# Ledger of designs, part 145: peptides against a protein of PDB entry 5K2M

Target 1, 273 residues: chain A of PDB entry 5K2M
Amino acid sequence: MRIGITYTVLRREEMAIKERAGEFGEVVMLHEDDLLFPGNYDLDVVIIRNVSHFKALYTARLFESEGIPTVNSSRLIFEAGDKLFATLRLAGKVPVPEWKAALSEGGALRVPDSLGYPLVSKPVFGSWGRLLAKVNDRDSLEAVLEHRKWMKNPLYGIHYFQEFVEKPGRDIRSYVIGGEFVGAIYRYSNHWITNTARGGKAEPCSDPEVEELSVKAWEAFGEGALAIDIFESEKGLLVNEVNPNMEFKNAARVTGADMAGKLVEYAVEVAKT

## One batch from the design tools (peptide; made by RFdiffusion4, then SolubleMPNN)

Design b2_p22_4_s1 (from b2_p22_4, 11 letters changed)
Fold by OpenDDE base, seed 2:
Structure b2_p22_4_s1 (fold): chain B 273 residues (1-273), chain A 22 residues (1-22)
Amino acid sequence: as target 1 above (273 residues)
Amino acid sequence: DEELEIILEDEEEATREYLASL
């Protein structure tokens, strides 16, 4: 078996995946600079670890065009890596924060009529809390919308909003690979954006409700490896987002779960199908 | 379960810096 691993930056996750993949076959590390298509790649499966959502998406699709399956698939990356498209999948299966989408400024200005304030403005793509805004009032909404007009990427003109969820100073990140719950952690932060906290703490999350909800959230997509971000709210557990290009080093360290091993095992099974 | 203090931001700093450079 020949296992490709595409990457932008050799992180702890990519090193762990490489090491674990070596137990199953020959490992081919493919930096973004190594990728040319069509390329006649001799690979049985490719694990996609490109940092950029779009680079990951296109890389996956390009390998698939050569008949090489990917983990994650281009379909999953596309649907899960877009916050709005992910919400569309999730909303029919699991509780999600209340949301609205608008395709114009005029539409966006009416969002508070439905959701009220405070709102969270999200770009449909991005990670680490980038361009998230807590919108407390009309003036703040107008400012966010004004700034979006000057952003070059047309996707910033897709206005995605959620209700602001009051969290108990933490959120949950869980991991589901091939439909199997692998583990979960609490991430603590005094900031409403958990992922950007310096000096945060993490602890294992052993909650059957989190496990069940995480699997259901994965089932909304039905394939691949996903990190699931879950909020504890007054309304109960809410699935905020999913990530098809997950970081897991912290979760693996905290839980002791072999996230890299589970990912490789799943990729090996995908290669056999 | 033992609470583990982790530096969430510092562990993602290199990746964030890379992304900010794009």
Scores: peptide ipSAE 0.021, ipTM 0.600, DockQ to the pose 0.034
Fold by OpenDDE base, seed 5:
Structure b2_p22_4_s1 (fold): chain B 273 residues (1-273), chain A 22 residues (1-22)
Amino acid sequence: as target 1 above (273 residues)
Amino acid sequence: DEELEIILEDEEEATREYLASL
């Protein structure tokens, strides 16, 4: 078996994936600079680890066009990596925060009539809490909308909003690979945006409700490897978002789960189908 | 904490690469 691994930066995750993949066959590391299409790639499967959502999406689709399956698939990257498209999948299967989408400023200005304040403004793409805004009032909403007019990417014209969820100083990140729950962590932060990069402590999460909800959230997409962000709210557990290009270094360390091994095992299964 | 610095550096690098790809 020949396993490709595409990457932008050789992180601890990519090193762990490479090491585990070596137990199953020949490993071909493919930096973004090595990728040229159409190509003559002799690979049974490709694990997609490009940092950019769009580069990951196009890389997956390009390999698929050559008959090489990818983990994750271009379909999954497309649907899970967009916050609005992910919400559309999730909302029919699991509890999600109340949300609204608007396609104009005039539409966006009416969102508080339905959701009230405070709101969270999110771009449909991006990671690490980038361009998230807590919108407490009308003046803040107008400011966010005004700034978005001057952003070059047309996707900033897609206005996605959620209710502001009061969290107990933490959120949950779980991992589901091939439909199997692999593990979960609590991420602690005093900031309304919980991210481990912002000095948050991570602790193991052992909650059967989180496990069940995480599997149901994965089933909304029905394939691949997903990190799932869950909020603890007064309404119960809410699935906030999913990530088809998961970071798992902290979660693997804290839980002891072999997330890299599980990802490789799943990729090997995909290669055999 | 060396581990926190590594996380911050890794996320900063990943963020730079992400933004450069847009």
Scores: peptide ipSAE 0.019, ipTM 0.554, DockQ to the pose 0.136
Fold by OpenDDE base, seed 1:
Structure b2_p22_4_s1 (fold): chain B 273 residues (1-273), chain A 22 residues (1-22)
Amino acid sequence: as target 1 above (273 residues)
Amino acid sequence: DEELEIILEDEEEATREYLASL
């Protein structure tokens, strides 16, 4: 078996994936600079580890066009990597925060009439809590919308809002690969944005309800490897978002779960189908 | 369970690469 791994930066995750993939077959590391299409690649499967959502999406689709399956698939990357599209999938199967989408400033200004304040404004794409805004009032909403108007990427004109969920100073990140729950962590933060990247603490999460909900959230997509962000709310557990380009170094360290191995095992299964 | 401090060593680089791709 020949396993491709596409990457932008050789992180600890990519190193772990490479190491584990080597146990199953020949590993071909493919930096973004090495990717030309059509390329006549001789690979049985490609693990997509591009940092950019869009580069990952297009890379996956390009390999698929050559008949090479990818983990994750371009379909999954597309649907899961967009917060709005992910919400559309999730909302049919699991509890999610109340949400609204607007396609204009004028539409966005009416969102509070339905959801009230406070709101969370999110871009439909992006990682590490970038451009998340807690919108407490009309003035703040107008400010966010004004700033969005001057952003170059047209996707910033897609206005996605959630209710603000009061969290107990933490959220949950779980991992589901090929329909199997692999592990979960609590991410602690003194800020309403729980981001482990900013010196947050993490601890293992061993909760059967989290496990069940995580699997159900994965089933909304029905394929691939997903990190799942879950909120503990007064309404119970809410699936906030999913990430098809998951970072797992910290979760693997905290839980001891072989997330890289599970990802490779799944990729090998995909290659055989 | 002991709380572990999570440091993303490569976050800044990954963020720069992501932003450069937009």
Scores: peptide ipSAE 0.027, ipTM 0.630, DockQ to the pose 0.097
Fold by OpenDDE base, seed 4:
Structure b2_p22_4_s1 (fold): chain B 273 residues (1-273), chain A 22 residues (1-22)
Amino acid sequence: as target 1 above (273 residues)
Amino acid sequence: DEELEIILEDEEEATREYLASL
């Protein structure tokens, strides 16, 4: 078996995936600079670890065009990596924060009529809480909308909003790979944006409700490896978003779960189908 | 915290690469 691993930056996750993949077969590390298509790739499966959502999406689709399956698939990356498309999948299966989407400024200005204030403005793409805004009032909404007009990427013209969820100073990140719950962590933060990358503490989360909800959230997509972000709210557990290009170094460390191994095992299964 | 520094370095690099891809 030949396992490709595409990457932008060789992080702890990519190192762990490489190491575990070496136990199952030959590993071919593919930096973004190595990728040309059409190409002559002799690979049974490719694990997609490109940092950019779009680079990951296109890389997956390009390998699929060569008849090489990917983990995650381009379909999953497309649907899960877009916050709005992910919400469309999730909302049919699990509790999610109340949300609205608008395709114009005029539409966006009516969002508070349904959701009220405060709101959370999200770009449909992006990572690490970039361009998330807590919108407390009309003035801040107008400012966010005005700034979006001057952003170069037309996807910033897709206006996605959620209700602001009061969290108990933490959120939950769970991991589901191939439909199996692998583990979960609490991410502690004093900021309304909970991200361990911003200096948050991670602790193990052992909650059967989180496990059940995480599996159901994964079932909304029905394939691949997902990190699932869950909020503890007054309404109960809410699935906020999913990530098809998950970081797991902190989760693996804290839980002791072999996230990299589980990902590789799933990739090997995909290669055999 | 050495771990935090590593996380921040990884995030900064990943962020730079992400932004360059937009």
Scores: peptide ipSAE 0.019, ipTM 0.564, DockQ to the pose 0.107

Design b2_p22_4_s2 (from b2_p22_4, 12 letters changed)
Fold by OpenDDE base, seed 2:
Structure b2_p22_4_s2 (fold): chain B 273 residues (1-273), chain A 22 residues (1-22)
Amino acid sequence: as target 1 above (273 residues)
Amino acid sequence: SEEEEIIRKEEEEFAKEYLASL
């Protein structure tokens, strides 16, 4: 068994994955600078850990073109890593925040007619709550839309909105790998954007409803390793988004779950299929 | 974070190339 691991930055997650992968076979660390295609890679599977969503997506697809399976697959990265595409998968299987998508400013200006205020404006791509805006009124909506016109990436012209969900000063991050629930944490923040990477407190989450919902959310995609963001709302649990390139150092530390081991075990299974 | 800066730079470069192709 030869296991590739692609990466941009050697984080705690990549170190843990490398260590665990070494128990199953030979490990080949592949920095982004090492990647050239087409190539003659002698690998049975590749674990994708590139920081960039698009680099992860293209890296996965390039290895797949060489006949090498990836964890996650390019399909999963594509569908789960885009907030709108992820919502399209999730909405038919699990409760999600109410949402609207518009493809023009004129369409976006009508979103409040359906969802009301407050809204959350999201880019379809990106991490760590970057470029999220709470839109409380018409003036704020117009300002967000005006700023989007001057944003250089054309994907910022895809207007994705959710209802603003009032949360109890926390959200839930769960982890499902190969259809198995691995663990969950509460992420505490006094800000409406919760993120443990920005210094939020994390605590274990042991809720059977979270476990069940997390597995159902994973089943909407049907493969791979996902981190799942869940909101505790007045309407009950809502699946906000999923991440096919999950950070898990805080979750592993807090829960004691072997996230890296579970990811490697799944990658080894994928290599054998 | 370092990761946020990497992604920001990549997005800026992509945007620059895209605009140059128009």
Scores: peptide ipSAE 0.053, ipTM 0.683, DockQ to the pose 0.056
Fold by OpenDDE base, seed 5:
Structure b2_p22_4_s2 (fold): chain B 273 residues (1-273), chain A 22 residues (1-22)
Amino acid sequence: as target 1 above (273 residues)
Amino acid sequence: SEEEEIIRKEEEEFAKEYLASL
């Protein structure tokens, strides 16, 4: 068994994955600077840990073109890493926040007619709550739309909105790998954007409803390793988004779950199929 | 974070390349 691991930055997650992969076979660490295609890679599977969504997507697709399976697959990265595409998968399987998409400013200005205020404006791509806006009124909506006109990436012309969900000062992040629930945490924040990278406290989440919902959310995609972000709302649990490039150092520390081991075990299974 | 800075730079580079392709 030869296991590739692609990465941009050697984080705690990549170090843990490397260590656990060494128990199953030869490990080949592949920094982004080491990647050239077409290549003659002698690998049975590649674990994708590139920081960039697009670099992860293209890296996965390039290995797949050489007949080498990846965890996650390029399909999963594509569908799960886009907030709108992820919503389209999730909405038919699990409760999600109410949402609207518009492809023009004129369309976006009509979103409040359906969702009301406050709204959350999201780019379809991005991490760590980047470019999220709480839109409380018409003036704020116009300002967000005006700023989007000057943003150079054409994907900013795709206007994605959700209802604002009042959260109890926390959200839930769960982890499902190969269809198995691995663990979950509460992420505490006094800000409406909950992110442990911004100094939020993490605590274990042991809720059977979260476990069941997390597995159902994973089943909407049907493969791979996903982190799942869940909101506690007045109308119950809502699946907000999924992440095909999971950060798990905080969750592993807090829960004691062997997330790196589970990811490697799944990659070894994928290599054998 | 280092990861945020990497992504920011990549998005800026992508935007520059896109504009140069018009």
Scores: peptide ipSAE 0.141, ipTM 0.744, DockQ to the pose 0.056
Fold by OpenDDE base, seed 3:
Structure b2_p22_4_s2 (fold): chain B 273 residues (1-273), chain A 22 residues (1-22)
Amino acid sequence: as target 1 above (273 residues)
Amino acid sequence: SEEEEIIRKEEEEFAKEYLASL
């Protein structure tokens, strides 16, 4: 068994994955600077750990073009890494925040007629809550839309909105790998954007409803390793988004779950199919 | 591309900040 690991930055996650992969076979670490295609890669599977969504997507597709399976697959990265495409999968299986999509400013200006205020404007791509805007009124909506016109990436012209969900000063991040629930944490924050990067505490989440909902959210995609962001709302649990390039250092530390081992075990299973 | 490098740099900075906050 030869296991590739692609990476941008050697984080604690990549170190843990490397260590656990070494128990199953030969490990080949592949920095982004080492990747040229077409290549003659002698690998049974590649674990994708590129930081960039786009680099992860293209790296996965390039290995697949050489007949090498990846974890995650380019299909999963494509569908799960886009907030709108992820919502389209999730909405048929699990409760999600109420959402609207518009393809023009004129369409976007009608979104409050259905969602009301406050609403949240999201880019369809990007991590760590970048370019999230809480829109409280018409003036704020017009300002967000005006700024989007001057952004160079055409994907910023795809307008994705959600209802604003009031949260109890925390959210939930769960992990599902190969259809198995691995663990979950509460992420505490005084800001409406809950992210551990903003100095929030993490605590273990042991809730059977979270476990069941997380597995159902994974089943909307049907493959791979996903981190799942869940809101506790007045109307119950809502699946906000999924991440096909999960960070798990904090969750592994807090829960004691062997997330790196579970990811490697799944990659070995994928290599054998 | 220039766009890819911008996205990469931003995501790398956020990843570093996240790791430092743990």
Scores: peptide ipSAE 0.025, ipTM 0.544, DockQ to the pose 0.277
Fold by OpenDDE base, seed 1:
Structure b2_p22_4_s2 (fold): chain B 273 residues (1-273), chain A 22 residues (1-22)
Amino acid sequence: as target 1 above (273 residues)
Amino acid sequence: SEEEEIIRKEEEEFAKEYLASL
């Protein structure tokens, strides 16, 4: 068994994955600078740990084109890593926040007619709550849309909105790998954006409803390793988003779950199929 | 974070290149 690991930065997660992968076979660390295609890669599977969503997506697709399976697959990265595409998979399988998508400013200005205020404006791509805006009124909506016109990436012209979900000063992040629930944490924040990467406190979450919902959310995609963000709302649990390029250092530390080991085990299973 | 800075730079570069191609 030869396991590739692609990476941009050797983080705690990549170090843990490398260590655990070494127990199953030969490990080949592949920095982004080492990646050239087509190439003669002698690998049974590649674990994708590139920081960039797009680099991860293209790296996965390039290995797959050479007959090497990836964790996650390019399909999963594509569908799960885009907030709108992820919502399309999740919707009808699990409860999600009410949402609207608009492809123009004129369309976006009509979103409140359906969802009301307050709204959350999200880019379809990006991490750590970047460019999330709580939109309380028309003036704020117009301001967000005006700013989007001056953003150079055309994907900022895809307007994704959710209802604003009142949360109890926390959200839930769960982890499902190969259909198995691995663990979950509460992320505490005094801000409406909860993220442990931004200094939020993490605590273990042991809730059977969270576990069941997390597995169902994973089943909407049907493969891979996903972090799942869940809101506690007045309507019950809502699946907000999924992440196919998960950070898990905080969750692993808090829960004691061997998330790196579970990821490697799944990659080894994928290599055998 | 370092990861945020990497992504920020990549997005800025992509945006510059995209605009230059128009």
Scores: peptide ipSAE 0.143, ipTM 0.744, DockQ to the pose 0.057

Design b2_p22_4_s3 (from b2_p22_4, 8 letters changed)
Fold by OpenDDE base, seed 3:
Structure b2_p22_4_s3 (fold): chain B 273 residues (1-273), chain A 22 residues (1-22)
Amino acid sequence: as target 1 above (273 residues)
Amino acid sequence: DEELEIILEDERKAAEEYLKSL
């Protein structure tokens, strides 16, 4: 077994994946600078750990073009890594925050007619809560839309909105790999954006409802390794988003779950199919 | 290029998160 691992930055996750992969066969670390296509790669599977969504997507597709399967697949990265496309999959299987999409400023200005205020404006791409805006009123909505007109990337012209969900000072991050629930954590924050990258405390989450919901959310896509963001709301658990390029250092530390091992085991299974 | 800037920012954040864990 020859396992490739593509990466941008050698993080704790990549080190753990490398170590666990070494137990199954030969490991080939591939920095982004090492990747040229078409190429003659002698690999049975590639674990995609590029930081950029787009680099991860294209890397996966390029290896697939050489007949080498990837974890995650380019299909999964494409669908799960876009917040709107992910919502389209999730909404048919699990509870999600109420959402609206608009393709113009004129359409976006009508979103509050259905969602009301406050609402959240999100780019369809991006990580770590980048460009999330809580929109409390019409003036704020107009300001967000005006600024979007001057952004260079045309994807900023795709207007995605959610209802603002009141959270109990925390959210849930769960992990499902190959359809198996691996673990979950609470992420605490004093800010409405609860991402642990902003200095939040993490604690283990042991809740059968979270486990069941997480598996159902994964089933909306039907493959791969996903981190799942879940909100605790007045109307119950809501799946906010999924991440096909998951960070798990904090979750592994807090839960003791062998997330790197589970990811490698799944990659080995994919290689054998 | 805005897309390049986004990529670089994500790389920076990933590196920063790694360093904080050490």
Scores: peptide ipSAE 0.015, ipTM 0.544, DockQ to the pose 0.204
Fold by OpenDDE base, seed 2:
Structure b2_p22_4_s3 (fold): chain B 273 residues (1-273), chain A 22 residues (1-22)
Amino acid sequence: as target 1 above (273 residues)
Amino acid sequence: DEELEIILEDERKAAEEYLKSL
């Protein structure tokens, strides 16, 4: 068994994955600078850990083109890593925040007619709460839309909005790998974007409803390893987003779950298929 | 509980490191 691990930055997660992968076979660490295609790689599976969504996506697809399966697959990265595409998968299976998508400024200006205020403006791509905006009124909406015009990436012209969900000072991050619930945590923050706070606390989340919902959310995609962000709302649990390139250091620490091991075990299973 | 304290910005730091590598 030869296991590739692609990465941008050697984080705690990548170190843990490398360590666990070594128990199953030869590990080949592949920094982004090492990647050249076509390359005739001699690998049985590749674990994708590139920080960039697009680099992860293209890396996965490039290995797949050489007949090497990836965890996650390019399909999963594509659908789960785009907030709108993920919503499209999730919405038919699990409760999600109310959302609207508009393809023009004129369309975006009509979103409040349907969802009201406050809204959350999200780019369809991006991590760690980047370019999220709470839109409380018309003036704020116009400002967000104006700023988007000056963004060079055409994907910023895809206007994705959600209802603003009032959270109880926390959210839930769960992890599902190969359809198995691995663990979940509460992430506490006084900010409406929980994952941007310094000095927050994490606590284990042992809730059967979270477990069930997390598995259902994973089933909307049907493969791979996903982190799942869940909101506790007045309407109940809502699946906000999923991440096909999950960080899990904090969750592993808090829960004691062997997330790196579960990921490697799944990758080995994929390699054998 | 200090054991439950997390640097939620760990992920943000990883992003910053990535951005610096561009």
Scores: peptide ipSAE 0.017, ipTM 0.517, DockQ to the pose 0.128
Fold by OpenDDE base, seed 4:
Structure b2_p22_4_s3 (fold): chain B 273 residues (1-273), chain A 22 residues (1-22)
Amino acid sequence: as target 1 above (273 residues)
Amino acid sequence: DEELEIILEDERKAAEEYLKSL
């Protein structure tokens, strides 16, 4: 078994994945600078750990074009890593925050007619709460839309909105790999954007409802390894988003779950199919 | 593709910012 691991930087996650992968076979670490296609890669599977969503997506597709399966697949990265595409999958299977998408400023200005205020404006791509905006009123909406016009990336012209969900000072991040629930954490924050990357505290989450919902959310995609972000709302649990390029160092530490091992085990099984 | 270049550059910059925060 030859396991490739693509990466941008060696984080704790990549180090753990490398270590666990070494127990299953030969590990080939592939920095982004090592990636050239078409190539002559002798690998049974590649674990995709590029930081950039788009670099991860293209890396996965490029390996797949050479007959090498990836974890996650380019399909999964594409669908799960885009907030709108992920919502389209999730909405058919699990409760999600109310959402609207608009493809023009004129369309976006009508979003409050259905969702009301406050809203959350999200780019369809990006991580760590980047460019999330709480939109409390018309003036704020107009400002967000105006700023989007001056952004160079054309994807900022795709307007994705959610209802603002009041949370109890925390959210939930769960992990499902190959359809198996691996673990979950609470992420505490005094800010409406709950993210451990912004200095939030993590604690174990042991809730059967979270486990069930997490598996159902994963089933909306039907493959791979996903981190699932869940809100505790007045309406119950809501699946906010999923991440096909999960960070898990805090979750692994807090839960004691062998998330790196589970990821590698899944990759090995993918290699065998 | 200029569009792709812009997309990738944006993600690169975001990654760099993240790395500085570690």
Scores: peptide ipSAE 0.016, ipTM 0.507, DockQ to the pose 0.866
Fold by OpenDDE base, seed 1:
Structure b2_p22_4_s3 (fold): chain B 273 residues (1-273), chain A 22 residues (1-22)
Amino acid sequence: as target 1 above (273 residues)
Amino acid sequence: DEELEIILEDERKAAEEYLKSL
């Protein structure tokens, strides 16, 4: 078994994955600077750990074009890594926050007619709560839309909105790999954006409802390794988003779950299929 | 957080690279 690991930065996650992969076979670390295609890669599977969503997506597709399966697949990265596309999958299987998408400013201005205020404006791509905006009123909506006009990337012209979900000062991040629930954490924050990367505290989450919902959310995609963000709301648990390029250092530390090992085990299974 | 800055910078670059590819 020859396991490739693509990476941008050797984070704690990549080091853990490398270590665990070494128990299953030969490990080939592939920095982004090492990736040229077409190439002669002698690999049975590649674990995609590029930091960038787009680099991860294209890297996965490039390996797949050479007959090498990836974890995650380019399909999964594409569908799960886009908040709107992920919502389209999730909404068919699990409770999600109410959402609207608009393809123009004029359309976006009508979103409150359906969702009311407050709203959350999200880019369809991006991490760590970047460019999330709580929109309390019309003036704030107009301001967000005005700023979007000046953003260079055309994807910022895709307007994705959710209802604002009142959370109990925390959210849940769970991990499902190959359909198996691996673990979950609470992420605490005094801000409405709960993210451990922004200084939030993490605690173990042991809730059977979270486990069940997490697996169902994973089943909406049907493959791969996903981190799943869940809100505790007055309506019950809501699946907010998924991440096909998950960080898990905090979750692994807090829960003691061998997330790196589970990821490698799944990659080995994929290689054998 | 140095790690966060690196990640954010990479995401920014990726977005710019994607735009250039269009």
Scores: peptide ipSAE 0.018, ipTM 0.485, DockQ to the pose 0.058

